# Peptides against a protein of PDB entry 3PBP, part 36

Target 1, 203 residues: chain A of PDB entry 3PBP
Amino acid sequence: LNEKDLNLILNKSLVMYESLDSTTDVIVKRNVIKQLQFVSKLHENWNSRFGKVDIQKEYRLAKVQGPFTINPFPGELYDYTATNIATILIDNGQNEIVCVSFDDGSLILLFKDLEMSMSWDVDNYVYNNSLVLIERVKLQREIKSLITLPEQLGKLYVISDNIIQQVNFMSWASTLSKCINESDLNPLAGLKFESKLEDIATI
Target 2, 203 residues: chain A of PDB entry 3PBP as posed
Amino acid sequence: LNEKDLNLILNKSLVMYESLDSTTDVIVKRNVIKQLQFVSKLHENWNSRFGKVDIQKEYRLAKVQGPFTINPFPGELYDYTATNIATILIDNGQNEIVCVSFDDGSLILLFKDLEMSMSWDVDNYVYNNSLVLIERVKLQREIKSLITLPEQLGKLYVISDNIIQQVNFMSWASTLSKSINESDLNPLAGLKFESKLEDIATI

## One batch from the design tools (peptide)

Design b1_p23_2_s2 (made by RFdiffusion4, then SolubleMPNN; from b1_p23_2, 14 letters changed)
Fold by OpenDDE base, seed 5:
Structure b1_p23_2_s2 (fold): chain B 203 residues (1-203), chain A 23 residues (1-23)
Amino acid sequence: as target 1 above (203 residues)
Amino acid sequence: SMEKELEKKVIEAVGNKIKSLTK
């Protein structure tokens, strides 16, 4: 990412934050900048390993947003704070999974079981007060950013201090998508909600 | 639309099913 691109992303991010909070908090700005820095690092690592990628077209940046209700809420997370939120497409029909990171290093994957109350035009982030817990992934590291690529269904990239990891949940999300699209819940029986974690690059 | 309403019901049902499986 060059300076111009970073400014564009920053502006888009700030607009999104302003829609949620009436004040442009310095802390929020700093957090956005930090996220951009990590996105930049991701871009560099991605380009080095997988070839050139136009991240402006292919990224969704995680943002802090709330309030939300998770059911069931894992009791272990009551004392921890949500740090990042991302929305991941699981099909071409706009079915999505919401991911929330916590400061204990946990990721929770969530299903929106009610109509979305708010959406972001830039990254298609959705706001919903009712979320169903699907899976908890414990990374046990500080999560700095969550990134999604629109062309990669059911994949989440997690940026920590020293590593970028991919969470792939298409093993169950494909079935979930099918259930929704076909109005048939039978395939959910016996489905294991276990995502795959893979190291992508060092930071 | 009727289709959207049906989809909403399905999504809700899916959510309920997931809840039942994860408890």
Scores: peptide ipSAE 0.443, ipTM 0.885, DockQ to the pose 0.087
Fold by OpenDDE base, seed 2:
Structure b1_p23_2_s2 (fold): chain B 203 residues (1-203), chain A 23 residues (1-23)
Amino acid sequence: as target 1 above (203 residues)
Amino acid sequence: SMEKELEKKVIEAVGNKIKSLTK
């Protein structure tokens, strides 16, 4: 992290602080800043450590917590590179959605259905997660950062160069959470997995 | 725990259901 990068992060953080809804609590704004800083730092470290994540035939991606496999993988994204990853809580328990962004401006929302302690990779046995594709959101923007707030369930903030957008998927995630918590899959039948995209602020 | 294992099974089943609905 050089001085220029630090300044960039700080500027982005300030923009976030200022650009969030005027009714947003100061604490929430601060949390956004902290999250942004954290994500940015992690992303930098990740990029320096692993470089760009290439999508291989096995559809495995690397994350801070380890590699994961997306199944099914959207064929349209095969030639694109993952840029960001975030985890969004959908309830006050442990249920969460994983989001991965790509350099085509797409977001994929994923459900973690399996956690494998050991999985054979071409090179080694690795700890892998299984991720199920729920939804693809096409933003057609260069995604700079993904931000989540613990107090805002089922909401993802996407930062691009000129805009902050909110992806809200509680329309279906609430049902998903209920299904998990109640061990009843019936409500999933006919559920539309369509998130709401809203412009929050211009940068 | 048995409860945790059951939860895992539910999560797995949910995943499978999602796959079936979104393909």
Scores: peptide ipSAE 0.446, ipTM 0.887, DockQ to the pose 0.101
Fold by OpenDDE base, seed 4:
Structure b1_p23_2_s2 (fold): chain B 203 residues (1-203), chain A 23 residues (1-23)
Amino acid sequence: as target 1 above (203 residues)
Amino acid sequence: SMEKELEKKVIEAVGNKIKSLTK
């Protein structure tokens, strides 16, 4: 996920928010609002680090195209601010995991679904435009930065005060990659989505 | 292409499976 992608997601979330009306299901309203808040925090952080990005023009060009959600939505993160985002490759076929950090020291690992071409205006639809929550890792540290190395699959380096830690999720990501590449979901049965955390270096 | 459509279906199915396993 890069700046452009984040802006796109934000725009989509804004469009979704604006699409809410009195006829919208309460659960849907809640989820859309939470999603917007979540993405807005990400965007705010991004702007603070890399400069303000004006999304107004892009937003004005955005059309209602359906929901975008994180599923399940990590409601516990509502009170926290997103601090960093990274994309980690899990194989040579460009399968990737998205990671978002928060100021409480949490990391969420997300599976990126493909956006389906569906309209929000379609009743009784099954729309897949979401990020799937795989795992929440609680580091309980102030996360300063996230580092990924292209040659190191399924590994995320987290820089906090006085320490660099490695999050290794190849224990499940290798299986995930296999499932995608071989079009076989059987290996997912019973899979435990628990990453390994290791201290790498003291700063 | 058929291959791309299959990939989309697989990714969707994977996502759904993950949801079921992690909730």
Scores: peptide ipSAE 0.445, ipTM 0.884, DockQ to the pose 0.088
Fold by OpenDDE base, seed 1:
Structure b1_p23_2_s2 (fold): chain B 203 residues (1-203), chain A 23 residues (1-23)
Amino acid sequence: as target 1 above (203 residues)
Amino acid sequence: SMEKELEKKVIEAVGNKIKSLTK
């Protein structure tokens, strides 16, 4: 995810929220609200660290034409503020994992199972997006930054005030990559989605 | 392309499988 993608997601979330009415199913309402809360917190943190990201005014003209969900909805995460976001490649193709950190010291690893699509060139704005929760890693420390190195697949470096840690998820990401590239879901059966955490250096 | 569309469907299916396994 980048600034543009974040803005798009925020716009979609806002449009979905504004579309809620008395006829909307209670479960749908709840999910939309949770999604908005999540993205809003991301945006808030992004603005504080990287400068203001303007919301496109065109969101008010957008229509919900596709799904936008984060599955599952971990309710506990909505009590915290997202602090950092990173995208990590898992192969030499285009497969990637999205990582979001929170102010409670948690990391979530997300799989994008639908490509973000939104048209801003027409009055009819169509979009779809979906993120799947793979793993939650609790570090119990203040996360200052997330760093990725393009030559190191499936590795994320987490910088705290006292330590740099590496999160390595190639144990499952290699299988995931294989499943995608070979169009075979069988290897996912029994796969343990547990990343390896290692201390790299004290600071 | 058709190939790209097929890839998208696979990715979606993978996502669904992950949801099932991690629930």
Scores: peptide ipSAE 0.446, ipTM 0.884, DockQ to the pose 0.103

Design b1_p23_2_s3 (made by RFdiffusion4, then SolubleMPNN; from b1_p23_2, 12 letters changed)
Fold by OpenDDE base, seed 5:
Structure b1_p23_2_s3 (fold): chain B 203 residues (1-203), chain A 23 residues (1-23)
Amino acid sequence: as target 1 above (203 residues)
Amino acid sequence: SMEKELEQNVINAVGNKIKARTK
């Protein structure tokens, strides 16, 4: 996730929010509101740390690729502020995991099931989950930065005040990659989405 | 359980990804 992607997500979230009406399913409404709140906080944090992000006001397109939604949405994250974001490759085929850190010291790992685009038709509301929560990792420390290395698939380095830790999610990401590449969902059945945390260095 | 819900959501997401790539 980069600045451009963040803008796109925010736009999609706004369009989704605006599409809500009395006929919308209660669960959908709740998820959309939560999504918008989350993305708004993310945007604010991004602006404060990395500079101003310009949001496009035009987001309506004829082609619908689905709204941005995190499902299940971690309700606890509403009380916290996103601090860092990173995208980690899990294979050479452009499959990626998105990681977001929060000021409570937690990480969320997200899977993007759809290509991010501003394709949205207000007249044809389709609820599609474009980001799925895979795992929440609670580090209970102040996260300063997230580092990824292109040659290290499925690995995230978390820098805190006193330690660098590696989050390795290849235990499940390898299976995920295989499923996508082979168009076979069967290996996902019973898969545990538990990343390995390892201390790398003391700061 | 939350774990089962997460699993099903991931399966659905992967399914969506597969469908999107084949289109």
Scores: peptide ipSAE 0.492, ipTM 0.899, DockQ to the pose 0.456
Fold by OpenDDE base, seed 3:
Structure b1_p23_2_s3 (fold): chain B 203 residues (1-203), chain A 23 residues (1-23)
Amino acid sequence: as target 1 above (203 residues)
Amino acid sequence: SMEKELEQNVINAVGNKIKARTK
């Protein structure tokens, strides 16, 4: 998820909201409204590649009430709140990993399988906003911010407790990138999705 | 196993992305 995508989703959400009328199903109305609220909140805290997220429990429980869903969502994290979101490039072809931090000190690394889109009709809605869980990294620290550097592929910098840590997931992301670019899924079989965590500096 | 499930999910997701790019 990047700023452009978020803007697009926001615009779509607004259009959908405006299309609501008295004949629209109540459930659809609620979902659209909740989506708009969620996306708007995200937009307020969004940077070029990362932002601050406050995801309410209800948004996690309802698939169509946010701009994305996480599959599978770690059950333990239902009790925690997302704090930051970042997008990390893994190659020069705009393949990206999405990272979400939680207030329990967890990072989840996610892959976007489909383009984020939601549509609502009077009595129907369609969505394809799925993020696939790749890895959960437990830092056991209060995560203050996430930083990415465009020149450093597959690397995420986490600021917590006056420590900057690097999460390097190129061990698996390089394979992932290759699979996408070569249209070959075979190298993914048996791939271990384990990132490297390293302390970079103390602040 | 959970690990295998996650792997399969990733494979499926990548597959979807590949399909999308080829269109």
Scores: peptide ipSAE 0.493, ipTM 0.900, DockQ to the pose 0.456
Fold by OpenDDE base, seed 1:
Structure b1_p23_2_s3 (fold): chain B 203 residues (1-203), chain A 23 residues (1-23)
Amino acid sequence: as target 1 above (203 residues)
Amino acid sequence: SMEKELEQNVINAVGNKIKARTK
């Protein structure tokens, strides 16, 4: 995700929140509110580190086809602020994992199941989750940066104050990729979603 | 279990991705 993507997600979240009314399903309301809280924290952190990110007004006029919600989102992380976000490719077919770090030292790995779609027609607005929690990794350190290398599929580098660590999730991401590309869900049964954490270098 | 719940969520998400790709 880049600045433009973050702005888009924030706008989507705001639009969804504003669309809530008395007729909206309770579960949908909860998900929208949770998403807004999450994205707002991301935006706050982003602005503090990289400068102000302006939200384009035009995006607020659009409705979302398929909301950008996380299912489930760990409740305890609502007490913390998102610090970094990264997208990691897992194959050459453009499948990717989204990673978000928090100021408690946690990483969450998320799967994007739907493409983002904007609609100017309010009648085409559909409530659907677009991100699914795969794994939470507790590092218990201050995460300063997340780095990805295009030539290294399924690998994330986490930079803290004293160490660089590699998170390798190809143990499960390879299976995930295969399932998507072959349109077969069977290999997911019993799959362990546990990433490998390795110390790379001290800093 | 939480692990089983997450597994089912991932299965559902992959299913959604497959459906979206084939449209």
Scores: peptide ipSAE 0.490, ipTM 0.899, DockQ to the pose 0.478
Fold by OpenDDE base, seed 4:
Structure b1_p23_2_s3 (fold): chain B 203 residues (1-203), chain A 23 residues (1-23)
Amino acid sequence: as target 1 above (203 residues)
Amino acid sequence: SMEKELEQNVINAVGNKIKARTK
């Protein structure tokens, strides 16, 4: 996820929020709000760390209803602030996992199912979950940075104050990739989305 | 269970992606 993507997500989230009215399903409203909160936190952190992301003023006024929801977004993380974001390749194709870290030391691994530009039609009750929660990894550390290496598929390096840890999710990502590439969902049934955490180095 | 819900969500998402590719 790059700055452009984040902006797109934010814009979409804002648009979705604006689309909320009194007739909107409560669940939809909640999801949109949650998504907006999430994206806003990401944006805030992005701005603080990487510089100001230009958000068109018009979008700031838009009711925050984004086309994508992180589904499910861990409720516990609503109380925390996103700190880092990374995109990890899981194959040599276009399949990627998005990782977001939070100040509670949690990582969420997300699947980008649709282009973030996709709008959800509130009327169709289609939750356009642009990002689907795959796994929450609780590191219980202050995460300083996330590092990905293009040559290392399905691996995320998490840098904390005193340790570098590798999150390896190829245990499930390989299957995920295969399912996508082969257009077969069957192998996903019963798949455990549990990443392997390994200490790489002490700092 | 939450785990099953997550699994189903992933399946749905992957399904959506597959559908999007075929369109």
Scores: peptide ipSAE 0.490, ipTM 0.898, DockQ to the pose 0.447

Design b1_p23_2_s4 (made by RFdiffusion4, then SolubleMPNN; from b1_p23_2, 13 letters changed)
Fold by OpenDDE base, seed 5:
Structure b1_p23_2_s4 (fold): chain B 203 residues (1-203), chain A 23 residues (1-23)
Amino acid sequence: as target 1 above (203 residues)
Amino acid sequence: SEKEKLEKNVIQAVGNKIKSLTK
């Protein structure tokens, strides 16, 4: 990412935060900058392993966002704080999964069962406070950022201190998408909500 | 629209089904 690209991402991020909070807090700005730094590291690592990739149009940056209601909420997370949030496309029809990270190193994958009356959408990120818990993934590391690529359905990239990992949940998300699109819930019976975790790069 | 209403109902039903499976 060059300076121009970083500024663009920063501006988009700031607009997102301003929509949630009336004040541009210095702490929020610092957090956005830190996220940008990690996105940059991701970009560098991605380019080194997979060739040059222009992520300017192909990324979703996680942001701290709330309030949200998760049902059921895992009791183990009551004492922990949400650190990042991302929305991941699971099909071409705008069905999405929401992911929230916590400071214990947990990821929760969530389904939006109700849209908010006053919702917002910035860069395919939808604000919703009614969420159903699908899966908890325990990474047991500090999560710095969550990144998604629009062209990669059901894939989430998790940036920690020393590694970038991919979470792939298309094993169940494909079925979920089908159920929604076809208005048939039968395929959900017996479905295992277990995502695949893979290491993709070191930081 | 009626189509949107139907879609919302399906999404809600899916959510309820997931809740039932994870409890």
Scores: peptide ipSAE 0.452, ipTM 0.882, DockQ to the pose 0.087
Fold by OpenDDE base, seed 4:
Structure b1_p23_2_s4 (fold): chain B 203 residues (1-203), chain A 23 residues (1-23)
Amino acid sequence: as target 1 above (203 residues)
Amino acid sequence: SEKEKLEKNVIQAVGNKIKSLTK
C-alpha cells in the first residue's frame, strides 16, 4: 500500500463527497459515501501504523462520523492499495453489496450488516459502517474501473487493460436477499458464496 | 421505529451468520 496513492484516493473521495447535492442520484450518493467511509478507515489504519496523523481527519470526522469496520479483513490486502469501490443492488429494495478492488487484482465483496441512514439536507453525517466480508475474487489484473448498471441486479463490471469482465453474484445474492426480506436465515447454512466471472468484451 | 429496529436486527443477524460461514 502506497501512502501517496491512498491519499489521492481519499482526496478524490472527499471531492466527490463535497459534490453531492439534492439532485444527485441515490445510487451515486451511496457509492460516494461508502467509498469515503472505506477509504477513511484504511487511511486511519495506515496512519496508525506509521504513527502519523491525517491532516484531513478532522475534516472527515466533522462531516462523516461513526465506526468503520470490515470483519474479517484479509490481512494480505493491507499491503495493497484500494483502487475502486462500487455498490451493487441485489434486489428492488435497498439491499446491496459493496465491492472494493485492490491493486493486486483482488475484489472483495462486502455485506453491510448495519442500516445506513443519511440525511442529505444536513452538512454533517453520522454513519454506521459495519461491513462483513463475503467473498474475495482474485482477478490478478490491474483493475481500472468498476461499473454497475442499476437495472442489472447483482452484477459488477470490471474494466482491466484488455478486457471487461462481469462478476455475477446473484447465485448467492438472491438467497441473501430472500433471507433478509423474509427474516429467515436458514437458507444461508448451505449457501456457497462463489461469484461467477465471465469475459464480456475485449478492449 | 420498532419496524426499523427489527429490520436492523435481521440484517445484523445475517451479517453474523455470514461471518460464521466464511470464517
Scores: peptide ipSAE 0.454, ipTM 0.878, DockQ to the pose 0.107
Fold by OpenDDE base, seed 1:
Structure b1_p23_2_s4 (fold): chain B 203 residues (1-203), chain A 23 residues (1-23)
Amino acid sequence: as target 1 above (203 residues)
Amino acid sequence: SEKEKLEKNVIQAVGNKIKSLTK
């Protein structure tokens, strides 16, 4: 995810929220609200660290034409503020994992199971987006930054005030990559989604 | 393209499988 993608997601969330009415199913309402809360917190942190990201005003004229979900919706995540976001390649193709950090010291690893698509050229905005929660890693420290290296697949470096740690998720990401590339879901059966955490250097 | 469509379908199926396994 980049600034543009974040803006798009935020706009999608806002449009969905504004589409809620008295006829909307209660479960749908809850999910939309939770999604908005999540993305809003991402945006808030992004603005504080990387400068102001302007929300396109066109969202107010947009209509929901496609899906946008984050599955599952862990309620505890909405009590915290997102602090950083990173995208990590898991193969030499185009498969990637999205990582989001929170101010409680948690990391979530997300799989994008739908490509983000939104049309801004028409009054009836069409979009689709979906993120799947794979793993939550609790570091119990203030996360200052997330760093990825292009030559290191499936590795994320987490910088806190006192230490740099490596999160390595190739234990499961290699299988995931294989499943995608070979169009075979069988290897996912019994797969343990547990990343390896290692201390790299003290600060 | 048809190839792209197939790839997207696979990715979506993988996502669904992950949801099932991590629930």
Scores: peptide ipSAE 0.454, ipTM 0.881, DockQ to the pose 0.103
Fold by OpenDDE base, seed 2:
Parts: structure tokens; C-alpha cells; sequence
Structure b1_p23_2_s4 (fold): chain B 203 residues (1-203), chain A 23 residues (1-23)
């Protein structure tokens, strides 16, 4: 995810939000709002990181059901701000895991399961990515950055104040990759989605 | 393409399976 992509997602989310009215289904409204909140938090952090001013409308937290795009979303993270996002390749066939960090020190590992298209206006089509929660890793550290290396599949490096840690999820990602590539879901049965956390270096 | 549709269906199915396993 880059700035351009994030802006696009934000714009789409805003369009969806603005399309809501009193006749909109409550569930739909809640989902859209939560999605917008999440994206807005990401955008805010992104701008802060690059010293840019957020020119988009800030939408404050409404405690409603989880984001439309993330299922399930850890409820406790609704009140926290996303700090970083990274995409990690799990194979050479473009299968990837999305990781989002939060200011509580949590990492969530996400799987993109679909892109949903919705038309809120006859002339305005919105496409939303659907993300599935795979794992939450609680580091309880201030996460400064997420680093990935193209040559290292299924590995994420987390930089905190005083330490660099590696999150290795190839234990389950290899199986996931196989399932996708072979169109066979059977190997997922009984699979534990537990990543390995290792301290790499002190800072 | 049909291939792309199939791939998308598989990915969606994988996602659904993950949801069921992580509950």
C-alpha cells in the first residue's frame, strides 16, 4: 500500500459514507462508518509520517460494529490508531499477507479474500477490499516501522524503540499458499495461525 | 477471464475457511 492507494481507498470510503441517508440499512451504515474510521486513521498516520497535512475530513470514532473491510476485527482495536501497514509476500505467485500495526503495540495479519463492488450511486461505483483477520500479535511496544524484504517470504520486521523483531508466519503461510495455488482447502483444517516472534537486534 | 474468476473464488473460499478456523 502506498500513499496513492491509501488516498484512493479513503476517497472511496468517503463516497460511501456520503451516500448514506436516513433510509440506509443500519448495518450497512455501521459498516461503512467503521471502514471510514479505519481508513482515516491510516491516512492520518501516513500524513504524519511524511509531514503532510491531512486534507481529508476527519471522522471521529463511532462505537459501532467492526469495519466493513476487516472480519473479524478485534473490538479492542476500534479505539486505537493504525500506525503502519505492510504487505508481505508469501510466495512467488503474488499471494500476500497484509499487516497493520496499531498504537497499542498490536499487529494484525490479514488475508485479502475479495474485492467487493458496490454502487451507491448510479454514476459512482465503489470497490472495497475485504480482509480476513488471521492473527493478532500483541507486542505491547511502540511500533515505529514495518519492514519487509522481497527475498524473505513470510517475514516481517518490526522496529520499535529499542528492538527489531522478526515476525515469521511461514509456518502457516506455506500451507495457505499451497491451498490457494492448488485450489485445495483441506490442508487448512487444523492449521494453527501462530507466527513466530524473534528478537533480531537491539537498537 | 474465467481463470481469474476461478482464482477469485478460491481466494474467497480460503478466506471463509480462515474465518471458520479462527473463531
Amino acid sequence: as target 1 above (203 residues)
Amino acid sequence: SEKEKLEKNVIQAVGNKIKSLTK
Scores: peptide ipSAE 0.456, ipTM 0.881, DockQ to the pose 0.106

## One batch from the design tools (peptide)

Design b1_p24_1 (made by RFdiffusion4)
Fold by OpenDDE base, seed 2:
Structure b1_p24_1 (fold): chain B 203 residues (1-203), chain A 24 residues (1-24)
Amino acid sequence: as target 1 above (203 residues)
Amino acid sequence: SVKEQLEMREKVGEYLIELQLEKE
């Protein structure tokens, strides 16, 4: 965690706080507020050479959000189990794609359309960890590992028993990134969300 | 801005969902 990252987290937390309205669930409101408070204290401590913040205590009270929800969830995958997860950067900013592999050899590429927050005060806190389905890639292999390289945007390496394959989704991810960064949805029109699969090496 | 990006993410998400539903 660096100062830039902390600032980003703080800004996100502020935006989340500002997004609260009368329709927002009370539990969500409470958690957003607590997260903002925590991050604010952390930020204050970072800026102050002498600020004492009991980060550990507050962190212990925080909980990771519940399970992810995928919309729409591919019906074919109901019978299969997720095996690996990876996050792939698609730009030098904050935009990323989540990939989940399944034991049928499928990959799903997912978009995080909502900002996630930690839970702080409710044991049974349920939050919508929203992930949106972009693409399903069927490899029909036993996927052992998913590897990403920070310097290689929009690329995922899939390791199977005897082969390393590259999934390259910059064909659409570059446009997606642009849409988000420039606040313009128009470039999405007609965009094909089809990744390129290439064999890289045999094992 | 961060706010604009978050809003756009939601809109992008909606768009993507619609695309998937059209494929079904």
Scores: peptide ipSAE 0.585, ipTM 0.929, DockQ to the pose 0.921
Fold by OpenDDE base, seed 5:
Structure b1_p24_1 (fold): chain B 203 residues (1-203), chain A 24 residues (1-24)
Amino acid sequence: as target 1 above (203 residues)
Amino acid sequence: SVKEQLEMREKVGEYLIELQLEKE
């Protein structure tokens, strides 16, 4: 990320923040606020004379409020803790991918196969949260934050201590969206659910 | 329709589960 790119992300984050109102979902509010805080901090450090961005504070989620059902749940992650969550739009409709990061450096991509009311607030009880595992991405680094841009479909930005990486899953998400929207499963046949990982910037 | 979308999401979910189980 250069300064221009960071400014763009910041501006987009600000626009998202400014769009928040009393009718906005609490989860959306939280995610937008966290995103803005992180990007703002990053921007502040970038503009500093020393050119080094230190990410000192982790933007971790509070405890996931359940019940949550992830099928199948990766056995390797059983003893690890979820650290971040993000929702990524994959089309201009209502189709979304949920991403959850873990403290082992894993990122899982999840599909909402049922209508759900997700709540990560301690005071809220969720009746049904069904998620289906699509892909596990092993980053082998501490994930500090997950950033999404609403205008960038199927893209997730992962922030660690020293790097920003982009996860692009449009290779399969576009097909998934098409299947849902057209009520046809045939395009899924032979589809590989492998996301592209790219280094965007060192920090 | 919304109904059709929901039905397709369920079917997609089933497919994805099967796919993951085969990879294990």
Scores: peptide ipSAE 0.583, ipTM 0.926, DockQ to the pose 0.368
Fold by OpenDDE base, seed 3:
Parts: C-alpha cells; structure tokens; sequence
Structure b1_p24_1 (fold): chain B 203 residues (1-203), chain A 24 residues (1-24)
C-alpha cells in the first residue's frame, strides 16, 4: 500500500458511510462504520515514525464479505457449477472485469457496479455483493484454468485440454472504462458487448 | 472524484442490466 492507495480506500469508505440511510440493514451499518473507523486509524498512523501499524484484533476478525449475486443470472447455468474465477484489469486505474467459468464450458463476464465491503462482525452475516452480467461466451470445452497478465489489459487466457484461447474484450471495455472515468454514459449508446475469441496455442 | 466514480459505476450497472433485459 502506498499513500495514494490508502487515500483511495479512505475515500471509498467515506462514500460508503455517507450512503447509509434509515433503510440500510443494521448489520450493514455496523460493518461500514467499523471499516471506516479502521481505515481512519490506519490513515492517522501512516505518518507515524514507527512504521508498524498495530493492526488491532478487529482486523483479524475482518472477512471478505460474500456471497456474490449475479444479475441477471443466466437461466441456462442454474444447473451447472462454477469452476474458475478471474479478475481482469481494463485500465491503469481500478476498473476491472470479473470472469467466471462453468463446467458446461461457458464464460460469463461480469461488472462490479457496487463496491465490496469487508465484514467486521464476529457474527457471520451474509451480504449479497452485486455483479452485473455483461456477456456470456460459450466455449464448449472443459476449462482447466483462467490466466490474466497485468500488462495485457482486457485479455483473458483460457486453458483447456488441448488449446489456449484468448478472450479479448477491449472493444467494449475501453469505452466502459472511459464512461466511468469521465462520468459520461453517452459513449455506451450503441456499444456492442461482444468479445473476440482467438486460438493462441495448441497444447 | 471517488464519489462520482462510484455513482457512475452504479449507473453503468443499471444500464447493463437494462440491456440484458431487452435481450430476453
């Protein structure tokens, strides 16, 4: 973590706190408040000469909040099992696409429309994190692994038994990134969310 | 700002959901 990253986390935590209202679940409110308190303390201690942030017992109790809810979930995949997950960067910032593979040979490309929060409560509270369906790609192969390269934006490598395939979605992801970064939805109008599939190597 | 980016992500999400619903 650098100072820029810490500031970003703090700002995100503040925005989440400000989004709390009377309709927000009590447990969610508690978790958001605890997260903000933790990040704020971390920020205060960042400039401390001792270089060691005493991560209080609360951090040990913090868990990644799940599960994820995919909207809409493809009805055809209800009977299939997810096999792999990958996160693909689409710009040099923090915009990313999530990819999930299924045992039917399908890939789904997903967008995080809400910021994920940590659970700070000892009680196992289940909160649904939002993922939005962008595209389904049918490979009709047994997917062994998903690989991403940080230097290759908007590219996913799919490894099956006999072949490595590249899924390239920069055709739409570049526009998506621009919309988010520039706070303008207009470039999305008429955009086709169709990825390019190419064979890279035979195994 | 971070706030604006988060708000835009939500709007993008809404747009994407609408697109999927139109395909059904």
Amino acid sequence: as target 1 above (203 residues)
Amino acid sequence: SVKEQLEMREKVGEYLIELQLEKE
Scores: peptide ipSAE 0.584, ipTM 0.928, DockQ to the pose 0.850
Fold by OpenDDE base, seed 4:
Structure b1_p24_1 (fold): chain B 203 residues (1-203), chain A 24 residues (1-24)
Amino acid sequence: as target 1 above (203 residues)
Amino acid sequence: SVKEQLEMREKVGEYLIELQLEKE
């Protein structure tokens, strides 16, 4: 199994996921309900932990559109199917992390090293959607949804059957953002790309 | 500048790839 084959599988899986979102069917309603439940539970947990902070009911589901290449693709995930995708902002600019979930309960955090130039030039459509692997987070749960809150940088909320978990990668993402914004790679030296996983609420 | 950011993203990408290869 070469990298190309892995990318193809991933792309197909993502297309399938996107197709599920397009159907006005029962699944969309279920997702909306799950999102509402998430927001409600998150709100409750936030109120309990941080006081009455009005969590703006704004959840962002950002999907990366189009075919992309992941380099390197984790060999262990070759036999698994991508289930969800999310984009997480890491600063107030344009720096973001892409997260893809798999049916084994893994999350991969990805860096966009190339600007997705959708060259809409009909004649030379080079899909150069490059994604670089940063970290694999193993949750060992069925991931139902990935949710991001625009006001919470570098945080991803993972919804499974019975639990909402937060993946916080600001420990490294803040440095990454700084490196990009300041054009200095030095702060990356010795940086550990390890996200923090926390249970937020039980569903 | 946008150009500098793009260049830096590429460099960051290269660095990250190298890190993954070293883990393997």
Scores: peptide ipSAE 0.580, ipTM 0.925, DockQ to the pose 0.446

